# Designs tried in a protein design run: peptides against a protein of PDB entry 6A30. Part 28

Target 1, 150 residues: chain A of PDB entry 6A30
Amino acid sequence: AQDADNVLQPIMDLLDSNLTLFAKICEKTVLKRVLKELWKLVMNTMERTIVLPPLTDQTMIGTLLRKHGKGLEKGRVKLPSHSDGTQMIFNAAKELGQLSKLKDHMVREEAKSLTPKQCAVVELALDTIKQYFHAGGVGLKKTFLEKSPD

## One batch from the design tools (peptide; made by RFdiffusion4, then SolubleMPNN)

Design b1_p12_6_s3 (from b1_p12_6, 4 letters changed)
Fold by OpenDDE base, seed 3:
Structure b1_p12_6_s3 (fold): chain B 150 residues (1-150), chain A 12 residues (1-12)
Amino acid sequence: as target 1 above (150 residues)
Amino acid sequence: SWVERLTKKLKE
C-alpha cells in the first residue's frame, strides 16, 4: 500500500493541477467530456506501460490521441478557450507521461509477467484512481469507470 | 478543489 501511494502521489498531484485548471475554464458538459478522455488516456497508458514493451512518452501519447481524439470532435462541444480542446488534452497527456515510472517501480524486468504481489499493487492502484475520478459521485459514473476504455 | 468547482457547476 505504501509503495503504491508513493508512486501514485505525483500522478495524483498532476491530475489535480490539470483538472483544477479545466474546472475553472470549462462548462459542466465540457468538463465531463474532458474527464472521460483523461480517464481513457490514463487507463490505456497504464495498460500499455505494464503489458507492452517500453515506448517513448511522446509515441505513446500520440498513438492514444489518434485512437481517441475523435471522441472530442464527435461531441461538437464549444470550448470557452481560444485553445482547441484536443490540444489541451494533448498538453495534459504530455505531462502525464510520468506514468511510465509506474512500470519501472512495479516490474522487475521488462516484458515479464507481474508476480502475484505486483498484481495486487496494480489492483490497488487501479482502485485508487477509479475512486479519484468518481470523486464521491460528482465525477465519472462507476458504470463508466468499470468498462474497458476501448 | 476541482471537485468543489464541479459540484458548484452541477448546482447551477
Scores: peptide ipSAE 0.322, ipTM 0.857, DockQ to the pose 0.242
Fold by OpenDDE base, seed 4:
Structure b1_p12_6_s3 (fold): chain B 150 residues (1-150), chain A 12 residues (1-12)
Amino acid sequence: as target 1 above (150 residues)
Amino acid sequence: SWVERLTKKLKE
């Protein structure tokens, strides 16, 4: 449990900072959409980091942005800021590149397979992140969080 | 917090 907390704390701080910013400038519907996109990005990053170690943090982020960033453009989201929603997500994703450090803490060895201990840490981490995004019911729905981020 | 802000927005 302590290991999971140590790994998650930097990610949680980053998420808090970004979501706090978005919560200030976005309407509720936009914020919900941002939450969904961030969830997908986080989950995808974790999956890729654990299963398929990326060559570089930037490459991973770039791939995630290409996959998830397109979904935000189609909505008539009147963002009050001069920056489009895609750019905001891009910036958030760039900051979330620090998620690559999760690999270093969870998977020390080049081994593609996780040890039972590492699996337990990942499971705890995932549960914690789910609870975070659920936010006592005001965030994302549990049913959404339990589905594949794809 | 963002949670608090979101909660407030949901009440609007």
Scores: peptide ipSAE 0.327, ipTM 0.858, DockQ to the pose 0.243
Fold by OpenDDE base, seed 1:
Structure b1_p12_6_s3 (fold): chain B 150 residues (1-150), chain A 12 residues (1-12)
Amino acid sequence: as target 1 above (150 residues)
Amino acid sequence: SWVERLTKKLKE
């Protein structure tokens, strides 16, 4: 539990700061969209980090941004600041490279399966992140969070 | 927090 908390805290702090900013500048529908995209980004990053340890943060983030970034385009995500807002989201997404800390904790040997301890940490991490994004019901729906991030 | 902000927006 403590290990999971230590790994997640920086990520949660980053998410809190960025989402607070987005919540100030975005309409509720846009903010919900941002939440969904961030959820996908986080989940995909975690999955790839665990499954594909050799991937660099840059590669992972670049791939994820390419896949999901179109959902954050000014034409789809009607941000008041348009391109500026979109850029801010992308910058925030890039900063989620702090998930590398989870990678460092989870990956002891690239070719080996997770230890029971590591599995427990991942499970706790996932539960924590789900609860975070759900935000007592005002965030993402449980049904959405339980679906595949792909 | 963003949660509080979102809650407020949902009430609008």
Scores: peptide ipSAE 0.300, ipTM 0.851, DockQ to the pose 0.243
Fold by OpenDDE base, seed 5:
Structure b1_p12_6_s3 (fold): chain B 150 residues (1-150), chain A 12 residues (1-12)
Amino acid sequence: as target 1 above (150 residues)
Amino acid sequence: SWVERLTKKLKE
């Protein structure tokens, strides 16, 4: 459980920061769309991480998130003027887009099957992320979360 | 939190 938490924490921090921003500036329908896109991105990234183990013991996701997280200093998000909000969305999208580039750093190591312990950690991680996106029923529907993002 | 904000928006 602790291992899963350590792996998930950087992702959760990134998600919380971005979703907090989006929740402030987006209308409900737009926010739902953002949630769906983020879910797909997270699932795709996790799938790739499982299939293509990261080069370093540090979850490549964590490294990427840490590199981007330095910019999300707790600065008083002054409610930006319309222009500032757009730029923040763009920056957030850019940061999320960098997660897609994580592919380039994934060395095709021999597809080693996950150990039972690793599988358990992944399952726990997936459940945690699903619960996070469900958000007590105000987020994504369970039926959507149980479907393959493909 | 974003959840709280979303909850508020849903009630609106």
Scores: peptide ipSAE 0.309, ipTM 0.853, DockQ to the pose 0.219

Design b1_p12_6_s4 (from b1_p12_6 with R2W E5K A7T)
Fold by OpenDDE base, seed 1:
Structure b1_p12_6_s4 (fold): chain B 150 residues (1-150), chain A 12 residues (1-12)
Amino acid sequence: as target 1 above (150 residues)
Amino acid sequence: SWVEKLTEKLKE
């Protein structure tokens, strides 16, 4: 459980910050599209992370997010003025671009077998992320989340 | 939260 939290926390923080901003400035259909793309990105990144390094407290995802992620301050995103809005959109887009860079830094190596502990962590992580994106039914549909992100 | 904002948008 603690390991799962360590793995997820950086991602969750980044997602919360960015999605909060996007939810404020984007129309619902755009936001849904963003959610879908982020879901795919997160799942693909996790898959690669599982294949490459063992799941440890120092996850590749966490490291990469720390290196490339400029997190928006949680909760302080004020609604931009018209002039500031454009800049904020650009900044948000730039931050999303950093997530894309995260994917690019994840090179798939040989598939490694997971220990029972690692399997448990992955299972918990996946469930948590699915619930997060589902958001009580207002987010992504369960049917979508159950499909391959590929 | 983004969930709250999305919920609001879905109601519109």
Scores: peptide ipSAE 0.446, ipTM 0.898, DockQ to the pose 0.204
Fold by OpenDDE base, seed 4:
Structure b1_p12_6_s4 (fold): chain B 150 residues (1-150), chain A 12 residues (1-12)
Amino acid sequence: as target 1 above (150 residues)
Amino acid sequence: SWVEKLTEKLKE
């Protein structure tokens, strides 16, 4: 559980920052779309994190995620006006888009099979994120979350 | 919390 928390915390912090912003400035339909896109982004990022670099690079990934989330956190305290909202969405989307480049910043190590412990951590992490996006049913549908993000 | 705000909007 602690290991899973360590893996998830940077992602969750980023999500918290982004979702806080989007929750303030987006109406329901847009917010749902944002959730879907975030889900895809997170899943793709996690897949790359697990498959391409070993979990040992968690610290590097965490640092990168925190760096990307930090820019959004500055706007978290600002109440967006209608005029500011569009720009804030654009900026947030831009920052999130940088997560797709994380693979390029990771140390290319030889693909290793996950240990049973690592598998358990990943499974717990994935389940936690899935539940997070589902949000007791008010978020994304289970059917959507169970599909490939591709 | 942001979750509460999100939940409120998602329930609308």
Scores: peptide ipSAE 0.444, ipTM 0.900, DockQ to the pose 0.285
Fold by OpenDDE base, seed 3:
Structure b1_p12_6_s4 (fold): chain B 150 residues (1-150), chain A 12 residues (1-12)
Amino acid sequence: as target 1 above (150 residues)
Amino acid sequence: SWVEKLTEKLKE
């Protein structure tokens, strides 16, 4: 538990900072949309980082942004400034590239299967992140968090 | 916190 907390704390702090900023400037429906997109980004990044260690953070983020950027456009989300909101999400995504630290901690060797201990740490980390995004029911719904981010 | 801010927005 302590190991997982130590690895996650920097990511959680980054998320807190970004979400605080978004919460300050976004209307509630926009904020919920941003929260969903951040969740997808985090989950996909974690999955790819663990499964495909050779990928760089920048490459992963770029691919994810291309995939999910279309989702932001399809939602007629009245972002105050469409350009500013998109740029902010993009910047937040770049900063979330720090998820590579989780990779380095959990993956002993590139392309190797996780040990049982590592799997337990991943599960704990995932549960922690889910609880964070749920935020006691104020954030994302549990049903949404339990679905595949794809 | 962002949670508190979101909570406030949901009450509006």
Scores: peptide ipSAE 0.446, ipTM 0.896, DockQ to the pose 0.243
Fold by OpenDDE base, seed 5:
Structure b1_p12_6_s4 (fold): chain B 150 residues (1-150), chain A 12 residues (1-12)
Amino acid sequence: as target 1 above (150 residues)
Amino acid sequence: SWVEKLTEKLKE
């Protein structure tokens, strides 16, 4: 659905940007660890977005991530040469750290209920994100993706 | 893409 795409696109863009960088500089085991951490972050953020209204009245996680993603793009420091791997890792970690601050953009209010349409969109979004992280089998395992991120 | 890079790394 178009609504699902609108929600997912910012997430996908942000994930692609970060994972592309990590994939270039990290060994496979480290990269898998990064995938797991990103998965947890995304799932936790989605859960909170569903339960709690965002500060900006942006009811969808995609909007929040889009705003944040744009900020990251603008603030992204030029990656140094390969010889400066430490700085590259630092910059990547900093960007990931900024993403984690999305948790602070939630306002504690009464839990909201989703309409059937919204539920369908969320289900589709979740499935798509799972497939993305699975990446045809080279990413995270299905069994891991089906478990709670906690 | 990151998937391609990871795939390459898995072959190492």
Scores: peptide ipSAE 0.446, ipTM 0.897, DockQ to the pose 0.206

Design b1_p12_7_s1 (from b1_p12_7 with R2W E5K A7T)
Fold by OpenDDE base, seed 1:
Structure b1_p12_7_s1 (fold): chain B 150 residues (1-150), chain A 12 residues (1-12)
Amino acid sequence: as target 1 above (150 residues)
Amino acid sequence: SWVEKLTEKLKE
């Protein structure tokens, strides 16, 4: 459980910050599209992370997010003025671009077998992320989340 | 939260 939290926390923080901003400035259909793309990105990144390094407290995802992620301050995103809005959109887009860079830094190596502990962590992580994106039914549909992100 | 904002948008 603690390991799962360590793995997820950086991602969750980044997602919360960015999605909060996007939810404020984007129309619902755009936001849904963003959610879908982020879901795919997160799942693909996790898959690669599982294949490459063992799941440890120092996850590749966490490291990469720390290196490339400029997190928006949680909760302080004020609604931009018209002039500031454009800049904020650009900044948000730039931050999303950093997530894309995260994917690019994840090179798939040989598939490694997971220990029972690692399997448990992955299972918990996946469930948590699915619930997060589902958001009580207002987010992504369960049917979508159950499909391959590929 | 983004969930709250999305919920609001879905109601519109």
Scores: peptide ipSAE 0.446, ipTM 0.898, DockQ to the pose 0.205
Fold by OpenDDE base, seed 4:
Structure b1_p12_7_s1 (fold): chain B 150 residues (1-150), chain A 12 residues (1-12)
Amino acid sequence: as target 1 above (150 residues)
Amino acid sequence: SWVEKLTEKLKE
């Protein structure tokens, strides 16, 4: 559980920052779309994190995620006006888009099979994120979350 | 919390 928390915390912090912003400035339909896109982004990022670099690079990934989330956190305290909202969405989307480049910043190590412990951590992490996006049913549908993000 | 705000909007 602690290991899973360590893996998830940077992602969750980023999500918290982004979702806080989007929750303030987006109406329901847009917010749902944002959730879907975030889900895809997170899943793709996690897949790359697990498959391409070993979990040992968690610290590097965490640092990168925190760096990307930090820019959004500055706007978290600002109440967006209608005029500011569009720009804030654009900026947030831009920052999130940088997560797709994380693979390029990771140390290319030889693909290793996950240990049973690592598998358990990943499974717990994935389940936690899935539940997070589902949000007791008010978020994304289970059917959507169970599909490939591709 | 942001979750509460999100939940409120998602329930609308």
Scores: peptide ipSAE 0.444, ipTM 0.900, DockQ to the pose 0.286
Fold by OpenDDE base, seed 5:
Structure b1_p12_7_s1 (fold): chain B 150 residues (1-150), chain A 12 residues (1-12)
Amino acid sequence: as target 1 above (150 residues)
Amino acid sequence: SWVEKLTEKLKE
């Protein structure tokens, strides 16, 4: 659905940007660890977005991530040469750290209920994100993706 | 893409 795409696109863009960088500089085991951490972050953020209204009245996680993603793009420091791997890792970690601050953009209010349409969109979004992280089998395992991120 | 890079790394 178009609504699902609108929600997912910012997430996908942000994930692609970060994972592309990590994939270039990290060994496979480290990269898998990064995938797991990103998965947890995304799932936790989605859960909170569903339960709690965002500060900006942006009811969808995609909007929040889009705003944040744009900020990251603008603030992204030029990656140094390969010889400066430490700085590259630092910059990547900093960007990931900024993403984690999305948790602070939630306002504690009464839990909201989703309409059937919204539920369908969320289900589709979740499935798509799972497939993305699975990446045809080279990413995270299905069994891991089906478990709670906690 | 990151998937391609990871795939390459898995072959190492």
Scores: peptide ipSAE 0.446, ipTM 0.897, DockQ to the pose 0.208
Fold by OpenDDE base, seed 3:
Structure b1_p12_7_s1 (fold): chain B 150 residues (1-150), chain A 12 residues (1-12)
Amino acid sequence: as target 1 above (150 residues)
Amino acid sequence: SWVEKLTEKLKE
């Protein structure tokens, strides 16, 4: 538990900072949309980082942004400034590239299967992140968090 | 916190 907390704390702090900023400037429906997109980004990044260690953070983020950027456009989300909101999400995504630290901690060797201990740490980390995004029911719904981010 | 801010927005 302590190991997982130590690895996650920097990511959680980054998320807190970004979400605080978004919460300050976004209307509630926009904020919920941003929260969903951040969740997808985090989950996909974690999955790819663990499964495909050779990928760089920048490459992963770029691919994810291309995939999910279309989702932001399809939602007629009245972002105050469409350009500013998109740029902010993009910047937040770049900063979330720090998820590579989780990779380095959990993956002993590139392309190797996780040990049982590592799997337990991943599960704990995932549960922690889910609880964070749920935020006691104020954030994302549990049903949404339990679905595949794809 | 962002949670508190979101909570406030949901009450509006």
Scores: peptide ipSAE 0.446, ipTM 0.896, DockQ to the pose 0.245

Design b1_p12_7_s2 (from b1_p12_7 with R2W E5K)
Fold by OpenDDE base, seed 1:
Structure b1_p12_7_s2 (fold): chain B 150 residues (1-150), chain A 12 residues (1-12)
Amino acid sequence: as target 1 above (150 residues)
Amino acid sequence: SWVEKLAEKLKE
């Protein structure tokens, strides 16, 4: 459990920051779409992260998300207090654009077999992320989360 | 939180 938490916490912080921004500026339908895209991105990144390096306490997902998100390196989205809605949308669009390109930078290598411990961590992590995106029923539907992101 | 904001939007 602790290992999963260590891996997930940076990702969750980043997601919270970004989703907070999007929740402020996006209509519900757009926000749902953003959630779906983020879910896909996270799942795909996790898959590649599992395949490439051994599962460790480091969150490569968070690092990759930060790398492709300008101003996201601190894991916080700082909103200008005096920014108008147009500027906020523009900035958000820029961030989303960078996130979309993340998929293209991910290289899938040969699958590695996970140890039983690593499997347990991945399972717990996956469950946690699913619950996060479900958000008590407010977020994504369970049926969607249970399907392949592809 | 974003969840609360989304919940609010769902009520609109």
Scores: peptide ipSAE 0.471, ipTM 0.904, DockQ to the pose 0.195
Fold by OpenDDE base, seed 3:
Structure b1_p12_7_s2 (fold): chain B 150 residues (1-150), chain A 12 residues (1-12)
Amino acid sequence: as target 1 above (150 residues)
Amino acid sequence: SWVEKLAEKLKE
């Protein structure tokens, strides 16, 4: 639906810009790891934004990074510049905090549950994002995308 | 695009 596209376009543009930057500077294994972490971040942010009361962007990202940041450390992924790469990912995550705005478009403040129409929009949005991260098979595997990010 | 860049890296 046009409405879903309009809501997603800014997020997709942000992702494209950041991933383009990472693709230029990161080795393939690092880039794949970045993709996985961004996927988790996006999915968790969307879920929390829809289900939970709105949190500040910093609070949401801080919580997500605390939960998933250990994954980057455990992977011993050699970033070209450890400090710069980590900071870049952190900055990208901060910018992705704008996903909270998706709630304002999808959930009426008074609605405790999504309407059927809203559910359809969410499903379309999720499918679109999955296709984006899959990138015709170049990106993340379908099996990974279908699993819970938790 | 980032997709093209990644595809190139995967071919190495």
Scores: peptide ipSAE 0.474, ipTM 0.902, DockQ to the pose 0.240
Fold by OpenDDE base, seed 2:
Structure b1_p12_7_s2 (fold): chain B 150 residues (1-150), chain A 12 residues (1-12)
Amino acid sequence: as target 1 above (150 residues)
Amino acid sequence: SWVEKLAEKLKE
């Protein structure tokens, strides 16, 4: 459980920051679309990390997200208190763009088989992320979350 | 939270 938390925390922080921003400025339909795209991005990132785990004992997800999460947080454009709607949209788009780059920065390493413990951590992490995106029914539908990302 | 904000938007 602690290992799963360590892996998830950077992702959750990044998601919370970005979704909070989008929720402030986007219409509901746009926000739902953003949720879907973020879901796909997260799932694809996790898949690549699992398929190509780093040779280190630490889950590639944890290390990758820790490194990139810190970078993305530092690059977070603080919304000026008096910024117009255009500036807010620009900032949101910039943050989304930074997230999309995370996929491109995934280094293909040699595939290493996960230990049973690592598999359990990944499974727990996936379930947690699904629940997060579902958000008690407010977020994405369960049927959507159960499908493979395109 | 973003969830609360989304919930409010869904009521509109």
Scores: peptide ipSAE 0.474, ipTM 0.904, DockQ to the pose 0.201
Fold by OpenDDE base, seed 5:
Structure b1_p12_7_s2 (fold): chain B 150 residues (1-150), chain A 12 residues (1-12)
Amino acid sequence: as target 1 above (150 residues)
Amino acid sequence: SWVEKLAEKLKE
């Protein structure tokens, strides 16, 4: 459980920061679209993390986010306090862009099989992130979350 | 939270 938390915490902090902003300023349809795109991004990034490097307590994603996330402070996106809506959107998009670029900075290593412990951590992490995006039915539908992202 | 905000928007 703790290992799964360590894996997800950097992503969750980024998601919470961005979604909080978007939820304030976006119409519901736009917000749903943002959720879907974020889901795809997160799943694709996690898949690469599972396939390429061994899963550890601290993921390569977390390390890369700290290195390349320009607006990250204490694991969260730094949002401007006195900026207009346009500037806030720009900053949020920039931070999301950094997340999408993580794939370019990931070190490719030989594929290794996951240990039973690592498999359990991955399973728990996936369940957690699905529940997060589902948000008690307010967010994405279960059927959508159960499909492979494009 | 974003969840609460989205829930509110779904009521509109």
Scores: peptide ipSAE 0.474, ipTM 0.904, DockQ to the pose 0.210

Design b1_p12_7_s3 (from b1_p12_7 with R2W E5D E8K)
Fold by OpenDDE base, seed 2:
Structure b1_p12_7_s3 (fold): chain B 150 residues (1-150), chain A 12 residues (1-12)
Amino acid sequence: as target 1 above (150 residues)
Amino acid sequence: SWVEDLAKKLKE
């Protein structure tokens, strides 16, 4: 449980920050789309993380997220113009995408199969994230979350 | 929370 929390916390913090922002600035239809895209991105990131040996990455992901999290200074939420919102989504996607590139650098270690413990952590993490995105029924539908992002 | 904000927007 503690290991899962350590893995999830940075992701959850990022999601909370981004969703808080998007919930404020986005219209309903855009917000739904953002949720779906974030879900896909998280799932893809997790899938890639599963293929990559998880143990060494937690510290790097945490450090990378910490470095980028400092840039979200509580400055005046200037309602980014529509162009700024798209750019923010793009930047958020890019930042999450860069997390995938960071993985590519770590991929040099042989795709070792996850240990049973690691599998359990991933399963717990996936369930937690699914529940998070479902948000008691307010968020994404269970049917959407249960479908393979493929 | 963002969930509450989302809920409001999604119900709108």
Scores: peptide ipSAE 0.500, ipTM 0.912, DockQ to the pose 0.224
Fold by OpenDDE base, seed 3:
Structure b1_p12_7_s3 (fold): chain B 150 residues (1-150), chain A 12 residues (1-12)
Amino acid sequence: as target 1 above (150 residues)
Amino acid sequence: SWVEDLAKKLKE
């Protein structure tokens, strides 16, 4: 549990900061879209973190989030074009979307199988993130969260 | 919290 918390805390802090901002500035339809895109991004990031990185359990998710400071990859968030808030969402999604490029740099290492301990941490992390995005029923629907993020 | 703000926005 402590290992999962250590891995998740940086992601949760980032999500809390971004969602706090977006909840204030976005209208309903945009917020729903943002939640869906953030979910896909987080799930894709976790999948890549599990398959590709040589990083330790505690540093994998945190390191993936830290390395992506500067790259402008076009995350296809179809947001309404004209608000400062839309640009901020686009930039945040873009920053998170650059995690996909980290995959290309890490492809050189053979995908190592997870240990039973690592699997348990991942399962706990996935459950925690699903609960977070569900937010007691006000967030994403359970049916959406159980589908592939692709 | 952001959840409360989100809940309000999503119900509108």
Scores: peptide ipSAE 0.500, ipTM 0.912, DockQ to the pose 0.211
Fold by OpenDDE base, seed 5:
Structure b1_p12_7_s3 (fold): chain B 150 residues (1-150), chain A 12 residues (1-12)
Amino acid sequence: as target 1 above (150 residues)
Amino acid sequence: SWVEDLAKKLKE
């Protein structure tokens, strides 16, 4: 459980920051679309982390996010006092762009089988992320979350 | 939270 939390914390911070902003400035339909796109991005990133390199402390998504998320603020996105909505969206998009760039920095090594412990961590992480995006039924539907993002 | 904000929007 602790290992999963450590891996998830950076991505959760990023998601919370972005969704906090988007939830305030976007209407419902746009926000739902943003949620779906974020879900796909997260799942694709995790899939690559699991399939390409073996799960190690260095290859875990949390570690990758820490390496490339240095420009991301913890918690709420800081905006200039006089920034308009366009600037807010731009800043959020820039932060999301940093997450997408993780794909380019993933070390491709020969895939090794996961240990039972690693499998358990991945399972817990996936469940946690699904619950997060579902948000008690307010967010994405369970049927959507259970399908491949591709 | 974003969840609360979304929940409010769903009621609009």
Scores: peptide ipSAE 0.495, ipTM 0.910, DockQ to the pose 0.212
Fold by OpenDDE base, seed 1:
Structure b1_p12_7_s3 (fold): chain B 150 residues (1-150), chain A 12 residues (1-12)
Amino acid sequence: as target 1 above (150 residues)
Amino acid sequence: SWVEDLAKKLKE
Protein backbone atom coordinates (compact mmCIF):
# COMPACT_ATOMS: atom_id res chain seq x y z
CA ALA B 1 0.00 0.00 0.00
CA GLN B 2 2.71 2.45 0.91
CA ASP B 3 4.68 1.59 -2.19
CA ALA B 4 1.69 2.23 -4.38
CA ASP B 5 1.06 5.54 -2.67
CA ASN B 6 4.63 6.62 -3.21
CA VAL B 7 4.40 5.81 -6.90
CA LEU B 8 1.00 7.37 -7.39
CA GLN B 9 1.29 10.60 -5.45
CA PRO B 10 3.10 12.58 -8.17
CA ILE B 11 0.68 11.55 -10.88
CA MET B 12 -2.27 12.23 -8.61
CA ASP B 13 -0.98 15.71 -7.93
CA LEU B 14 -0.54 16.31 -11.63
CA LEU B 15 -4.02 15.02 -12.35
CA ASP B 16 -5.50 17.16 -9.62
CA SER B 17 -3.89 20.27 -11.05
CA ASN B 18 -4.98 19.57 -14.59
CA LEU B 19 -8.48 18.45 -13.73
CA THR B 20 -8.98 21.46 -11.51
CA LEU B 21 -8.25 23.68 -14.47
CA PHE B 22 -10.23 21.68 -16.98
CA ALA B 23 -13.26 21.36 -14.73
CA LYS B 24 -13.42 25.14 -14.55
CA ILE B 25 -12.90 26.05 -18.19
CA CYS B 26 -14.28 23.14 -20.19
CA GLU B 27 -17.81 22.53 -21.29
CA LYS B 28 -19.39 19.30 -20.01
CA THR B 29 -18.82 17.18 -23.12
CA VAL B 30 -15.29 18.45 -23.55
CA LEU B 31 -14.53 17.76 -19.91
CA LYS B 32 -15.77 14.20 -20.24
CA ARG B 33 -13.59 13.73 -23.29
CA VAL B 34 -10.61 15.13 -21.43
CA LEU B 35 -11.19 12.65 -18.63
CA LYS B 36 -11.28 9.78 -21.08
CA GLU B 37 -8.12 10.92 -22.81
CA LEU B 38 -6.31 11.39 -19.52
CA TRP B 39 -7.40 7.91 -18.47
CA LYS B 40 -6.01 6.44 -21.67
CA LEU B 41 -2.81 8.40 -21.29
CA VAL B 42 -2.33 7.25 -17.70
CA MET B 43 -3.04 3.63 -18.55
CA ASN B 44 -0.69 3.65 -21.50
CA THR B 45 1.99 5.34 -19.46
CA MET B 46 1.63 2.77 -16.72
CA GLU B 47 1.82 -0.05 -19.21
CA ARG B 48 5.00 1.32 -20.71
CA THR B 49 6.46 1.95 -17.30
CA ILE B 50 5.82 -1.65 -16.32
CA VAL B 51 7.21 -3.04 -19.55
CA LEU B 52 10.33 -0.92 -19.74
CA PRO B 53 11.89 -0.24 -16.34
CA PRO B 54 11.07 -2.44 -13.38
CA LEU B 55 8.41 -1.10 -11.10
CA THR B 56 10.03 0.26 -7.98
CA ASP B 57 9.13 2.80 -5.32
CA GLN B 58 10.14 5.44 -7.82
CA THR B 59 7.77 8.16 -8.91
CA MET B 60 8.44 7.32 -12.52
CA ILE B 61 4.91 7.68 -13.85
CA GLY B 62 4.57 11.19 -12.53
CA THR B 63 7.96 12.13 -13.84
CA LEU B 64 7.16 10.85 -17.30
CA LEU B 65 3.97 12.86 -17.43
CA ARG B 66 5.77 15.98 -16.27
CA LYS B 67 8.37 15.71 -19.00
CA HIS B 68 5.73 16.03 -21.65
CA GLY B 69 3.96 18.96 -20.05
CA LYS B 70 6.23 21.99 -20.06
CA GLY B 71 3.62 24.00 -18.25
CA LEU B 72 2.96 21.19 -15.80
CA GLU B 73 6.16 21.36 -13.81
CA LYS B 74 5.99 19.83 -10.35
CA GLY B 75 2.47 18.67 -10.95
CA ARG B 76 1.04 22.16 -11.37
CA VAL B 77 -0.41 23.92 -14.35
CA LYS B 78 1.36 27.22 -14.76
CA LEU B 79 -1.14 29.88 -15.66
CA PRO B 80 -0.72 33.62 -15.77
CA SER B 81 -2.34 35.23 -12.76
CA HIS B 82 -4.19 37.74 -14.92
CA SER B 83 -5.08 35.56 -17.87
CA ASP B 84 -8.56 35.73 -19.28
CA GLY B 85 -10.65 32.72 -20.16
CA THR B 86 -9.40 32.65 -23.74
CA GLN B 87 -5.82 32.51 -22.65
CA MET B 88 -6.62 29.77 -20.16
CA ILE B 89 -8.23 27.68 -22.88
CA PHE B 90 -5.27 28.26 -25.14
CA ASN B 91 -2.88 27.18 -22.44
CA ALA B 92 -4.93 24.12 -21.63
CA ALA B 93 -5.08 23.12 -25.28
CA LYS B 94 -1.36 23.57 -25.61
CA GLU B 95 -0.74 21.40 -22.58
CA LEU B 96 -3.10 18.73 -23.83
CA GLY B 97 -1.25 18.72 -27.11
CA GLN B 98 1.97 18.07 -25.32
CA LEU B 99 0.47 15.25 -23.30
CA SER B 100 -0.97 13.60 -26.39
CA LYS B 101 2.53 13.21 -27.77
CA LEU B 102 3.64 11.22 -24.76
CA LYS B 103 2.83 7.98 -26.54
CA ASP B 104 5.20 8.76 -29.35
CA HIS B 105 8.07 9.60 -27.06
CA MET B 106 7.90 6.44 -25.02
CA VAL B 107 9.62 3.43 -26.49
CA ARG B 108 8.15 0.13 -25.49
CA GLU B 109 10.66 -2.57 -24.77
CA GLU B 110 10.07 -6.25 -24.31
CA ALA B 111 7.75 -7.10 -21.48
CA LYS B 112 9.44 -7.83 -18.19
CA SER B 113 8.06 -10.24 -15.65
CA LEU B 114 6.98 -8.69 -12.38
CA THR B 115 7.64 -10.11 -8.95
CA PRO B 116 4.64 -10.94 -6.79
CA LYS B 117 5.26 -7.78 -4.83
CA GLN B 118 5.38 -5.67 -7.95
CA CYS B 119 2.20 -7.27 -9.20
CA ALA B 120 0.47 -6.43 -5.96
CA VAL B 121 1.64 -2.83 -6.17
CA VAL B 122 0.46 -2.51 -9.76
CA GLU B 123 -2.90 -4.00 -8.89
CA LEU B 124 -3.38 -1.63 -6.01
CA ALA B 125 -2.19 1.32 -8.05
CA LEU B 126 -4.55 0.47 -10.87
CA ASP B 127 -7.47 0.14 -8.49
CA THR B 128 -6.63 3.45 -6.88
CA ILE B 129 -6.46 5.24 -10.21
CA LYS B 130 -9.75 3.68 -11.30
CA GLN B 131 -11.41 4.90 -8.15
CA TYR B 132 -9.91 8.32 -8.68
CA PHE B 133 -11.27 8.63 -12.21
CA HIS B 134 -14.61 7.24 -11.10
CA ALA B 135 -14.80 9.97 -8.46
CA GLY B 136 -17.70 8.46 -6.57
CA GLY B 137 -19.71 8.08 -9.76
CA VAL B 138 -19.23 11.64 -10.96
CA GLY B 139 -16.33 10.85 -13.26
CA LEU B 140 -15.89 8.00 -15.70
CA LYS B 141 -18.20 5.01 -15.60
CA LYS B 142 -16.90 1.79 -14.11
CA THR B 143 -17.71 -0.06 -17.30
CA PHE B 144 -15.48 2.30 -19.24
CA LEU B 145 -12.66 2.00 -16.73
CA GLU B 146 -12.78 -1.78 -16.90
CA LYS B 147 -12.29 -1.84 -20.67
CA SER B 148 -9.02 -1.63 -22.53
CA PRO B 149 -7.96 1.95 -23.18
CA ASP B 150 -6.79 0.93 -26.65
CA SER A 1 -12.33 20.24 -5.29
CA TRP A 2 -12.18 19.36 -8.94
CA VAL A 3 -14.65 16.56 -8.25
CA GLU A 4 -17.17 19.04 -6.97
CA ASP A 5 -16.61 21.27 -9.97
CA LEU A 6 -17.01 18.29 -12.24
CA ALA A 7 -20.21 17.31 -10.50
CA LYS A 8 -21.59 20.77 -11.13
CA LYS A 9 -20.60 20.62 -14.78
CA LEU A 10 -22.20 17.24 -15.27
CA LYS A 11 -25.46 18.47 -13.80
CA GLU A 12 -25.66 21.48 -16.12
Scores: peptide ipSAE 0.495, ipTM 0.912, DockQ to the pose 0.200

